# Peptides against a protein of PDB entry 6IDX: the designs that were tried, part 52

Target 1, 380 residues: chain A of PDB entry 6IDX
Amino acid sequence: KELAKLSADVTFATEFINMDGIIVLTRLVESGTKLLSHYSEMLAFTLTAFLELMDHGIVSWDMVSITFIKQIAGYVSQPMVDVSILQRSLAILESMVLNSQSLYQKIAEEITVGQLISHLQVSNQEIQTYAIALINALFLKAPEDKRQDMANAFAQKHLRSIILNHVIRGNRPIKTEMAHQLYVLQVLTFNLLEERMMTKMDPNDQAQRDIIFELRRIAFDAESDPSNAPGSGTEKRKAMYTKDYKMLGFTNHINPAMDFTQTPPGMLALDNMLYLAKVHQDTYIRIVLENSSREDKHECPFGRSAIELTKMLCEILQVGELPNEGRNDYHPMFFTHDRAFEELFGICIQLLNKTWKEMRATAEDFNKVMQVVREQITRA

## One batch from the design tools (peptide; made by RFdiffusion4, then SolubleMPNN)

Design b1_p11_6_s1 (from b1_p11_6, 6 letters changed)
Fold by OpenDDE base, seed 4:
Structure b1_p11_6_s1 (fold): chain B 380 residues (1-380), chain A 11 residues (1-11)
Amino acid sequence: as target 1 above (380 residues)
Amino acid sequence: TRLREYLAKEE
């Protein structure tokens, strides 16, 4: 207890470390010897002292043994561990992951996100916070392939569900630190969109052009079997498509693919449009047809609006930016759905279409409409 | 820092 308190002092820490004191603490953990009276209390103070000593940055985190890592991971993975030990173990693992890529690799082999999710199903918000913090650390330090796997995994769906039900919808106020960790998790999740946001459409890629054609088909030719579209578009057919792409509200009516060459939002806008067209087909068709039937210059250009809205949402959600330590603003809706970004897009595009009508906007008012929509989204 | 803040509340 006294050691744990004194370890917060840099002068004491320096001298204690110089006397190999930290090695003694690590060996106490490594031994796993439960035979001592008050073992749990002693271990909790040992872990506290260890973490306080390491927080001075005097000793590299890489000094820890694999046995030490396994013991700490064991305290997190085992059921019915003392809360004090669990908390400190989560904090130590977080620090290890954040400070050493080699320790991240070892920890990622010993602990699963599923095991960490179990610590979210508790009434202790501090334990929940440390568990999310460790998940965030693992997510941040994961290679890109593993980050994508973590985001797409059933574990992430379950994580969102557990966070929603046990944290967000809990009968207790969310503390600042928990709100920060939820914000961090949100930012890290949305940063997975960065690749698509920065991917330019290739106007010569037939597969990508077929997606745009599918958007046209869904809007105007829903009863036609896509298999019967004869590839030999006569000039009349090209002219028909140009008209349809104009009605869809693309800026480039001849080659809509050119509208997706600007990054951001690149292909992410097309992904959102396709998601809307496939998952919310009635909403998509309604939005397109309501505007395509107008001859009064008050038509809302869906294609242009979808692109600029996607860009705006990326800006609002800070896609591609690192989490800021001073931020704690998370959006509960992002824990309600697997495709939360695309669902948000689907809500916001309807809001945009409504706002456009209410403002009696023309193409010249486009930027003003987008500004109003931005204010509406950021206040919601 | 987080642990320090927690420990400071338990004292």
Scores: peptide ipSAE 0.039, ipTM 0.770, DockQ to the pose 0.067
Fold by OpenDDE base, seed 2:
Structure b1_p11_6_s1 (fold): chain B 380 residues (1-380), chain A 11 residues (1-11)
Amino acid sequence: as target 1 above (380 residues)
Amino acid sequence: TRLREYLAKEE
């Protein structure tokens, strides 16, 4: 107990480390011997002293043995461990993952996200915080190939539902540290959109062009009797599509694929548009037709608006940026839906269309409308 | 606030 308290002092820590004191603490954990009276209390203080000593940055985390890692992972995986030992074990694993890629690899073999989810179902917010912090550390340090697998585990309705029901909707006020960990988890989840945000459309890829054609089909052909197949001429078909792409509000009416060559938002804007058209078809058709039937200069260009809105949402959500220390602004909304980004887009595009009408905007007012919409989204 | 209210109504 006294050692754990003194280990927070840098002068004491330096002298204790110089006396090989940290090696003695690691060996106590490695031995795993439960034979001592008050073993649990002694172990809790040992883990506290170890963590406080390591936080001074005097000793490399790579000095830790595989036996030590297995013991600490064992305390997290076993259901009958004292809360005090569990909390310190989660914190030690987090620090190991953050400070060493070699320790990350070993820990990722010993612990699953599923085991960490069980620690979110408890009433202790500190345990919940350390469990999310370790999940975030594992997610941050995962190689790109494994990051998508972790993302799929996060997109799992189960983890999202547990965070929502046991953390966000819990009977206790969310502390600053928990809010920070929820923010970090949100940022790491949105960073998975970066690949699509930075993917340029290939204007020569027929499969990608067929998606744009599907947007046209859903908007204009969904109510048309298949008997009105536009007549025989290939030239008449090209001229008709150019008109339809103008009505959809694309900047390039001849080749709308060119509007998706700029990154950001690249293909992510097309993904959002296709999601809206398929999942919220009535809303999509309404927005397109309301603007396509206007002969007045007050038409809201849907295609251009969808692209610039997707870019704006990526900027607001800081897609592709690392989480900042001291931020705690998480959005509970992102824990309520599997496709939360696309649903946010669907809400914001309706807000944009409404704001455009209310402002009586023209194409020259486009940037002013986008600025007003940005303020509305950021204040909501 | 409005975005929260809209999503809370779809639950």
Scores: peptide ipSAE 0.008, ipTM 0.439, DockQ to the pose 0.022; fails the geometry check
Fold by OpenDDE base, seed 3:
Structure b1_p11_6_s1 (fold): chain B 380 residues (1-380), chain A 11 residues (1-11)
Amino acid sequence: as target 1 above (380 residues)
Amino acid sequence: TRLREYLAKEE
C-alpha cells in the first residue's frame, strides 16, 4: 500500500527501479502464490505500484514476461476475480497494448473480445470503461486484416446490444471517460470505411459498372418483366441508359462511373447507394422516380446528391482521422445497427430530398442545399 | 438530435 502510493513520485520511482524493484513486483505476480491470507489485497497493491512505476516511462513495457501477461490475462478471463484486481488488470493490458506491438500480439492470443463483453454486463461503470478502453486499444493496434474481423465482432448484434442496453441506456449517468471511450470506439469503427472512401472506381471495370447498372435496374426495371428486354439494337440501349442515368441524377450521364473516380468519397458512395436500393428499395425508388418525372428544373439529382452527401458524412464523422482526446461526442445510434453508416446515409438522403423541395432548389442552389443539410445533420 | 432519435426508435 505504501509502495503503491510512493510509486506515483518520480524520484522514488527512479530510485526503486534502479534497485530492480519493478522486477520484484513482476515476479510476485508471476509466482501466483495464493498462500497468503491477504493475497488479493497484496496483489491489488502490487498491480497499482506496477502501473504507477510504468507510467513514468522509465522502463519499457517489453520487459514483461509471457508468464506475467498470462497471469494478468487470467485475471480478466476468470469470472471469480476480485473487482480491484480486475480493474487494474484491464488497465495494465490496455497500457501493454498501447505501448508495445509485441505485447499486443501476445495479449490478442490470450484474450477474446467475448471475454471483455462479459465485463460490460456488470453494473460497475469503471469496469465497463476499462473493458471498452481495452477493446479500443486492441482495435487501434490490430493489423488491418484483423481490424475487419474485430469490426465484424463489433457488428455482432450482441456486443452492440450490450453496449446500448448496459452502458448507454444504463440507469446511471455516463461519465466523461466512458463517453470518450464510446467516441473512440465509434471513430475506430468508422475508420474502417476509409479504404472504400479512398477507392476510386475504375470506369473500365465491368463488375463495378454492373453495380451502377443494378441501381438503374432497381429504379426503372423493377416492375418490368425481364422477358421484355427490348431486342432493339445496342445503340438504342446505350441511348436509353444515358437517359436513365440522367434521371438518376448522375453528373456524367454517359459514363456514371466517372462520378465515382473522385476520392473521397470514391466507392463508398456507390456502396451507400446500393445499400439504400437493396435494403430500403421503396424509399430509393420513390426518391428517384419523384425527381425523374419533373420538368420544372426543381429535380433533385440523386446520384450527385448521394456522392456529395457521402463525402459530407465522412467529413462530419472525420473518417480516417485518429480519435481526439478532447472529444466525448458519441452517437448512440451507431450502436443500434451493424450498417449504421449506411442507415445514416439513408436518413440523410431523405432529409436532403425534403430540404431540396422545401427550398424549391435548382441545380444552381446545390451547394446552398448541401450547406443547409450539413447544419441540420450537425445539430441533430 | 432528430436523427439520433429516429435510429434509436427503430430498435
Scores: peptide ipSAE 0.008, ipTM 0.453, DockQ to the pose 0.025; fails the geometry check
Fold by OpenDDE base, seed 1:
Structure b1_p11_6_s1 (fold): chain B 380 residues (1-380), chain A 11 residues (1-11)
Amino acid sequence: as target 1 above (380 residues)
Amino acid sequence: TRLREYLAKEE
């Protein structure tokens, strides 16, 4: 206990480290020897002292042995571990992951997200916080391939559900540190959109062009009996599609693919539009047809609006940016749905369409509408 | 920093 307290002092830490004190502490953990009276209490203080000493940054985290890592990981994976040991072990693993890519790799082999999820299902918010912090560290330090796998894994759906039900909807107020970890997890989750946000549409990719055509089909052909597709010549069909793409509110109504060549938001805007059209078809059709049937200059250009809204949402959510220390602004909605960004887009595009109508906007007012919508989104 | 804050609350 006294060693743990003194280890917070940099002068003591320096002297103790110079005496190979950290090596002694690591060997105590590595031995795993439960033969000591009050083993749990002594281990808790040993882990505290170790972490406090390492937090001075005097010693590289790479000094720790694989045996040490396995012991610490063992304390996290064992169901009958003292809460004090569990908490310190989670904190040590977080620090290891954050400070060393080599340690990350070793820890990622020893610990599963599933094991960490079990620590979220407890009533102790401190344990929940450290478990999320370690998940966030693992997510942050994961290589892009593994990060995407972590994202796509059923584990994330389950993780979000567990966080929603056991943390956010818990009967306890969310502490500042938990709010920060939820913010970090949110940011890291949205950063997975960066690839799509920076992906340009290839105007020559037929599969991508077929998505734009599907948007047209859903908007205009969903109610049309397939029998009345007039066999009109290829040129009349092209002219018809150009009209439809204008009614969809694309800037380039001749070649809508060109609207998705700008990054950001690139293909992410098309993904959002397709999601809206498939998952919220009635809402999509309503928005498109309400604006396409207007003979007045007050039509809201859906295609342009969807692209600029996607870009705006990426800016508001800071897609591609690292989490900032001291921020704790998380949105519970992002834990309610697997495709939370696309759902947010679906809400915001309706808000945009409403705001456009309320402002009696024209195409010249586009930037003003977007500014008002930005303020509305950021205040919500 | 987090551990220090936690330890300071356990005292």
Scores: peptide ipSAE 0.037, ipTM 0.771, DockQ to the pose 0.063

Design b1_p11_6_s2 (from b1_p11_6, 7 letters changed)
Fold by OpenDDE base, seed 3:
Structure b1_p11_6_s2 (fold): chain B 380 residues (1-380), chain A 11 residues (1-11)
Amino acid sequence: as target 1 above (380 residues)
Amino acid sequence: TRLREHLAKEE
């Protein structure tokens, strides 16, 4: 206990480390010797002293043995561990993950997100905070290939459901630190969109063009019996498609693929459009047809609007930016759905279409409409 | 740091 207190002092820590004191503490944890009646209390103080000593940055985290990591991971994975040991173990693992890529790799092999989820189901908000913080650390330090797997694990309806039901909708007010960890988790989740946001469409790629063609098909051919495939010549088909792409509100109605060459939002805008068209087909068709039937200059260009809205949402959500310390603004809605960004897009595109109508906007008012929509989204 | 803050509240 006294050692744990003194370990917070840099002068004491320096001298204690120079005496190989930290090695003694690590060996105590590694031994796992449960023979003492006060083992849990002694272990809790040992872990406190270890963490306090390491926080001075005098000793590299890479000095830690695999046996030590396994013991600490064991305290997190085992049922019915003392809360004091669990808290310290979660904090140590977080620090290990944040400070060493080598330790991250070892910890990621020993601990699953599923094991950490069990610590979210408790009534103790501090344990929940430590568990989310470790999840966030693992997410932040994951290599790009594993980040998507972790995101898919976060997209696991189970983790989101547990966060939503046991943390966000819990019977206790959310503390500042928990709000920060939820913000961090949200930012890290949206950063997975960066790849698609920065992916340019290749106008020559037929597979990518087929996605745009699918948007056209869903909007205009969904009610047409496939038997009326216009047997008319290839030129009439191209001219027909150019008209359809104009009605869809693409800027380049001759080659809509050119509208997706700008990054941001690149292919992410096309992903959003396709999601809307497939998951919310009635809403998509309604928005497109309401604007395609207008002979007045008050048509809302869906394609252009969807691209610029996607870009705006990326800017608002700071996609590709690291989480900032002191930010605590998380959106509970992002924990309700696995495709939360695309669902947000679907809500916001309806808002945009409504706002366009209310303003009686023309193509010249486009930027003004977007500014009003931005203000509406940021106030919500 | 969070652990320090927690421990400081228990003292």
Scores: peptide ipSAE 0.128, ipTM 0.854, DockQ to the pose 0.062
Fold by OpenDDE base, seed 4:
Structure b1_p11_6_s2 (fold): chain B 380 residues (1-380), chain A 11 residues (1-11)
Amino acid sequence: as target 1 above (380 residues)
Amino acid sequence: TRLREHLAKEE
């Protein structure tokens, strides 16, 4: 206990470290001595002292043995561990992950997100916070290939459901630190959209053009089998498609692919449009047909609106930005669905279409409508 | 820093 307290002092820490004191502490944990295992308080103070000593940055985290990591990971994986040991063990693992890529690799082999989910099912918000903080650390330090796996784990209905039911919808106020960790998790999840946001459409890619054609088909030819592409009347078809792309509200009616060459939002806007068209087909068709049948110059250009809305949502959600330590504004809605961004887009595009009608907007009012919609989204 | 603040409050 006294050692744990004194370890917060840099002068003491420096001298203690120079005496190999930290090595002694690590060896005590590594040995799994019956003394430390029988006295949870003594182990908790040992772990506190270790963490406080390491927080001075005098010793590299890479000094830590695999045996030590396994012991700490063992405390996190055990179903019946003292809360004090669990907290410190989660904190140590978080610090290891954040400070050493080598330790991240070792920890990622020993600890699964599934094991950390068990610590979210408790009534202790501090334990929940440490568990999410470790998930966030693992997510942040994961290589790009494993980040998608972590995102898939977050997209997993189980983790989202547990966070939603046991954290967000808990019978207790969300503390600032938990709100921050939920914000961080949200930001890290949305940063996976950055690649698509920065991907330009290739106007010559037939597969990407076929997606735009599918948007047209769903809107106007919903009863026509895509296999019955009528024969080679190429010019009348191009003229027909130009009309349809105008009705869809693309800026470039001749080649809508050109509208997706601007980054941001690049291909992410097309992904959102396709998701809306396939998952919320009735909503999509309604929005398109309501505006395509108008001749009063009050048509809401769906294609342009979808692109600019996607860009706006990326700006609001800070896609591609690192989490800010001072922020705690998380959106509970993002824990309700696996395709939460696309669902948000689907809600916001309906809001945009409504706002456009209410304002009696024309194409000249486009930026004003977008500003009003931004204010509506940011206040919600 | 977060960890220090939390550990310092539990003591």
Scores: peptide ipSAE 0.115, ipTM 0.852, DockQ to the pose 0.074
Fold by OpenDDE base, seed 1:
Structure b1_p11_6_s2 (fold): chain B 380 residues (1-380), chain A 11 residues (1-11)
Amino acid sequence: as target 1 above (380 residues)
Amino acid sequence: TRLREHLAKEE
């Protein structure tokens, strides 16, 4: 206990480390001494002292043995572990992951997100916080390939549902630190959109062009059996499609693919539009047809609006930025759905269309409408 | 650290 308290002092820490004190602590944990395992309090103080000593940054985390990692991971994986040991073990693993890529690799082999999920299903918000913090650390330090897998694990209805039900909808007020960890998890999840946000559409890619054509089909041909597309000549079809793309509100109604060559938001805007069209078809059709039937210059250009809204949402959500220390603003909605960004887009595009109507906007007012919508989104 | 803050509240 005294050692744990003194280890917070840099002067003591320096002297203790110079005496190989940290090596002694690590060896005590590594040995799995029955003494430490039988005395949970002594182990908890040992782990506290170790963490406090390491937090001074005097010793490299890479000095930690695989045996030590396995012991700490063992404490996290044990079903009957003292809460105090579990907290410290989670904190040590978090610090290891954050400070050493080598340790990350070793820890990622020993611990699964599934094991950490069990620590979210508890009434102790501190344990939940440490578990999310470790998940966040693992997510942050994951290679791009594994980051997508972790994202898929977060996209797994299970982790989100547990966070939603046991943390966010818990009967207890969310503490600042938990709110921060939820914010971090949200940011890390949105950063997965960066690739699509920075992906330019290839106007020559037929598969991508077929998506734009599918948007047209859903908007205008949804009730028409695809069999009854009359064999009208290729030129009449092109002219017809140009009209339809104008009605969809694309800036380039001749070649809508060109609207998606700008990054950001690139292909992410097309993904959002396609999601809206497929998942919220009635809403999509309504928005498109309400604006396409207007000849009064008060039409809201859906295609342009969708692109600029996607860009705006990326800016608001700071897509591609690292989590900022001290922020704790998380959106519970992002834990309610696997495609939360696309659902947010679907809500915001309706808000945009409403705001456009209320303002009696024309194409000249586009930027003003977007500014008002930004203010509405950021206040919500 | 979060742990230090926790420990300081438990004291």
Scores: peptide ipSAE 0.129, ipTM 0.855, DockQ to the pose 0.064
Fold by OpenDDE base, seed 5:
Structure b1_p11_6_s2 (fold): chain B 380 residues (1-380), chain A 11 residues (1-11)
Amino acid sequence: as target 1 above (380 residues)
Amino acid sequence: TRLREHLAKEE
């Protein structure tokens, strides 16, 4: 206890480290000494002292042995562990992950997000906070390939469900630190959209062009059997498609693929449009046809609006930005659905279409409509 | 920092 208290002092820490004191602490943990395992309080103070000593930055985290990592991970994976030990163990693992890529790799082999989810199912908000903080650290430090796997994993659906039910919808007020960790998790989740946001459409890629053609098909030919492969479209068919792409509200009616060459939002806008068209087909068709049937200059250009809205949503959600330590603003809606960004887009595109009608906007008012919509989204 | 804040509440 006294050592744990003194370890917060930099002068004491420096002298203690110079005397190899930290090595002694690590060896005590590594040995799994029955004394430490039987006396939870003594172990808790040992872990506190270790963490406080390491927080001075005098010793590299890379000095930590694999045996030590396994012991700490063991305390986290045990179903019946003292809360004080669990808390300190989670904090140590978080610090290891944040401070060393080599330790991240070792920890990621010993601990799964699934194991950490069990610590979210408890009533203790402090433990929940430390568990989310470690998940966030693992997410932040994961290689790009593993981040995508973490996102796609059934573990994330389960994680979101558990967070929603046990943290957000809990009977307890959310503390500032928990709100911060939820914010961090949200930011890290949306940063997975960055790749698509920064992916330019290749106008020569037939598969990408087929998506644009599918948007046209869903809007105008929804009753026509998809089996009519677009054979070599006669010049009359090409002219028809140009008209359809105009009615869809693309800026480039001849080659809509050109509208997706700008990043941001690149291909992410096309993904949102396709999601809307497939998942919310009635809403998509309604929005497109209501504007395509207008002979007046008050048509809302769906294609252009979808692109600019996607860009705006990326800006509002700070896609591609690192989490800020001072922020705690999270959106509970993003924990309710697997495709929360695309669902948000679907809500916001309807809001945009409504706002456009209410303002009696023309193409010249486009930026004004987008500003009003931005204010509406940011106030919600 | 979080651990320090927690410890400060337990004292």
Scores: peptide ipSAE 0.128, ipTM 0.853, DockQ to the pose 0.061

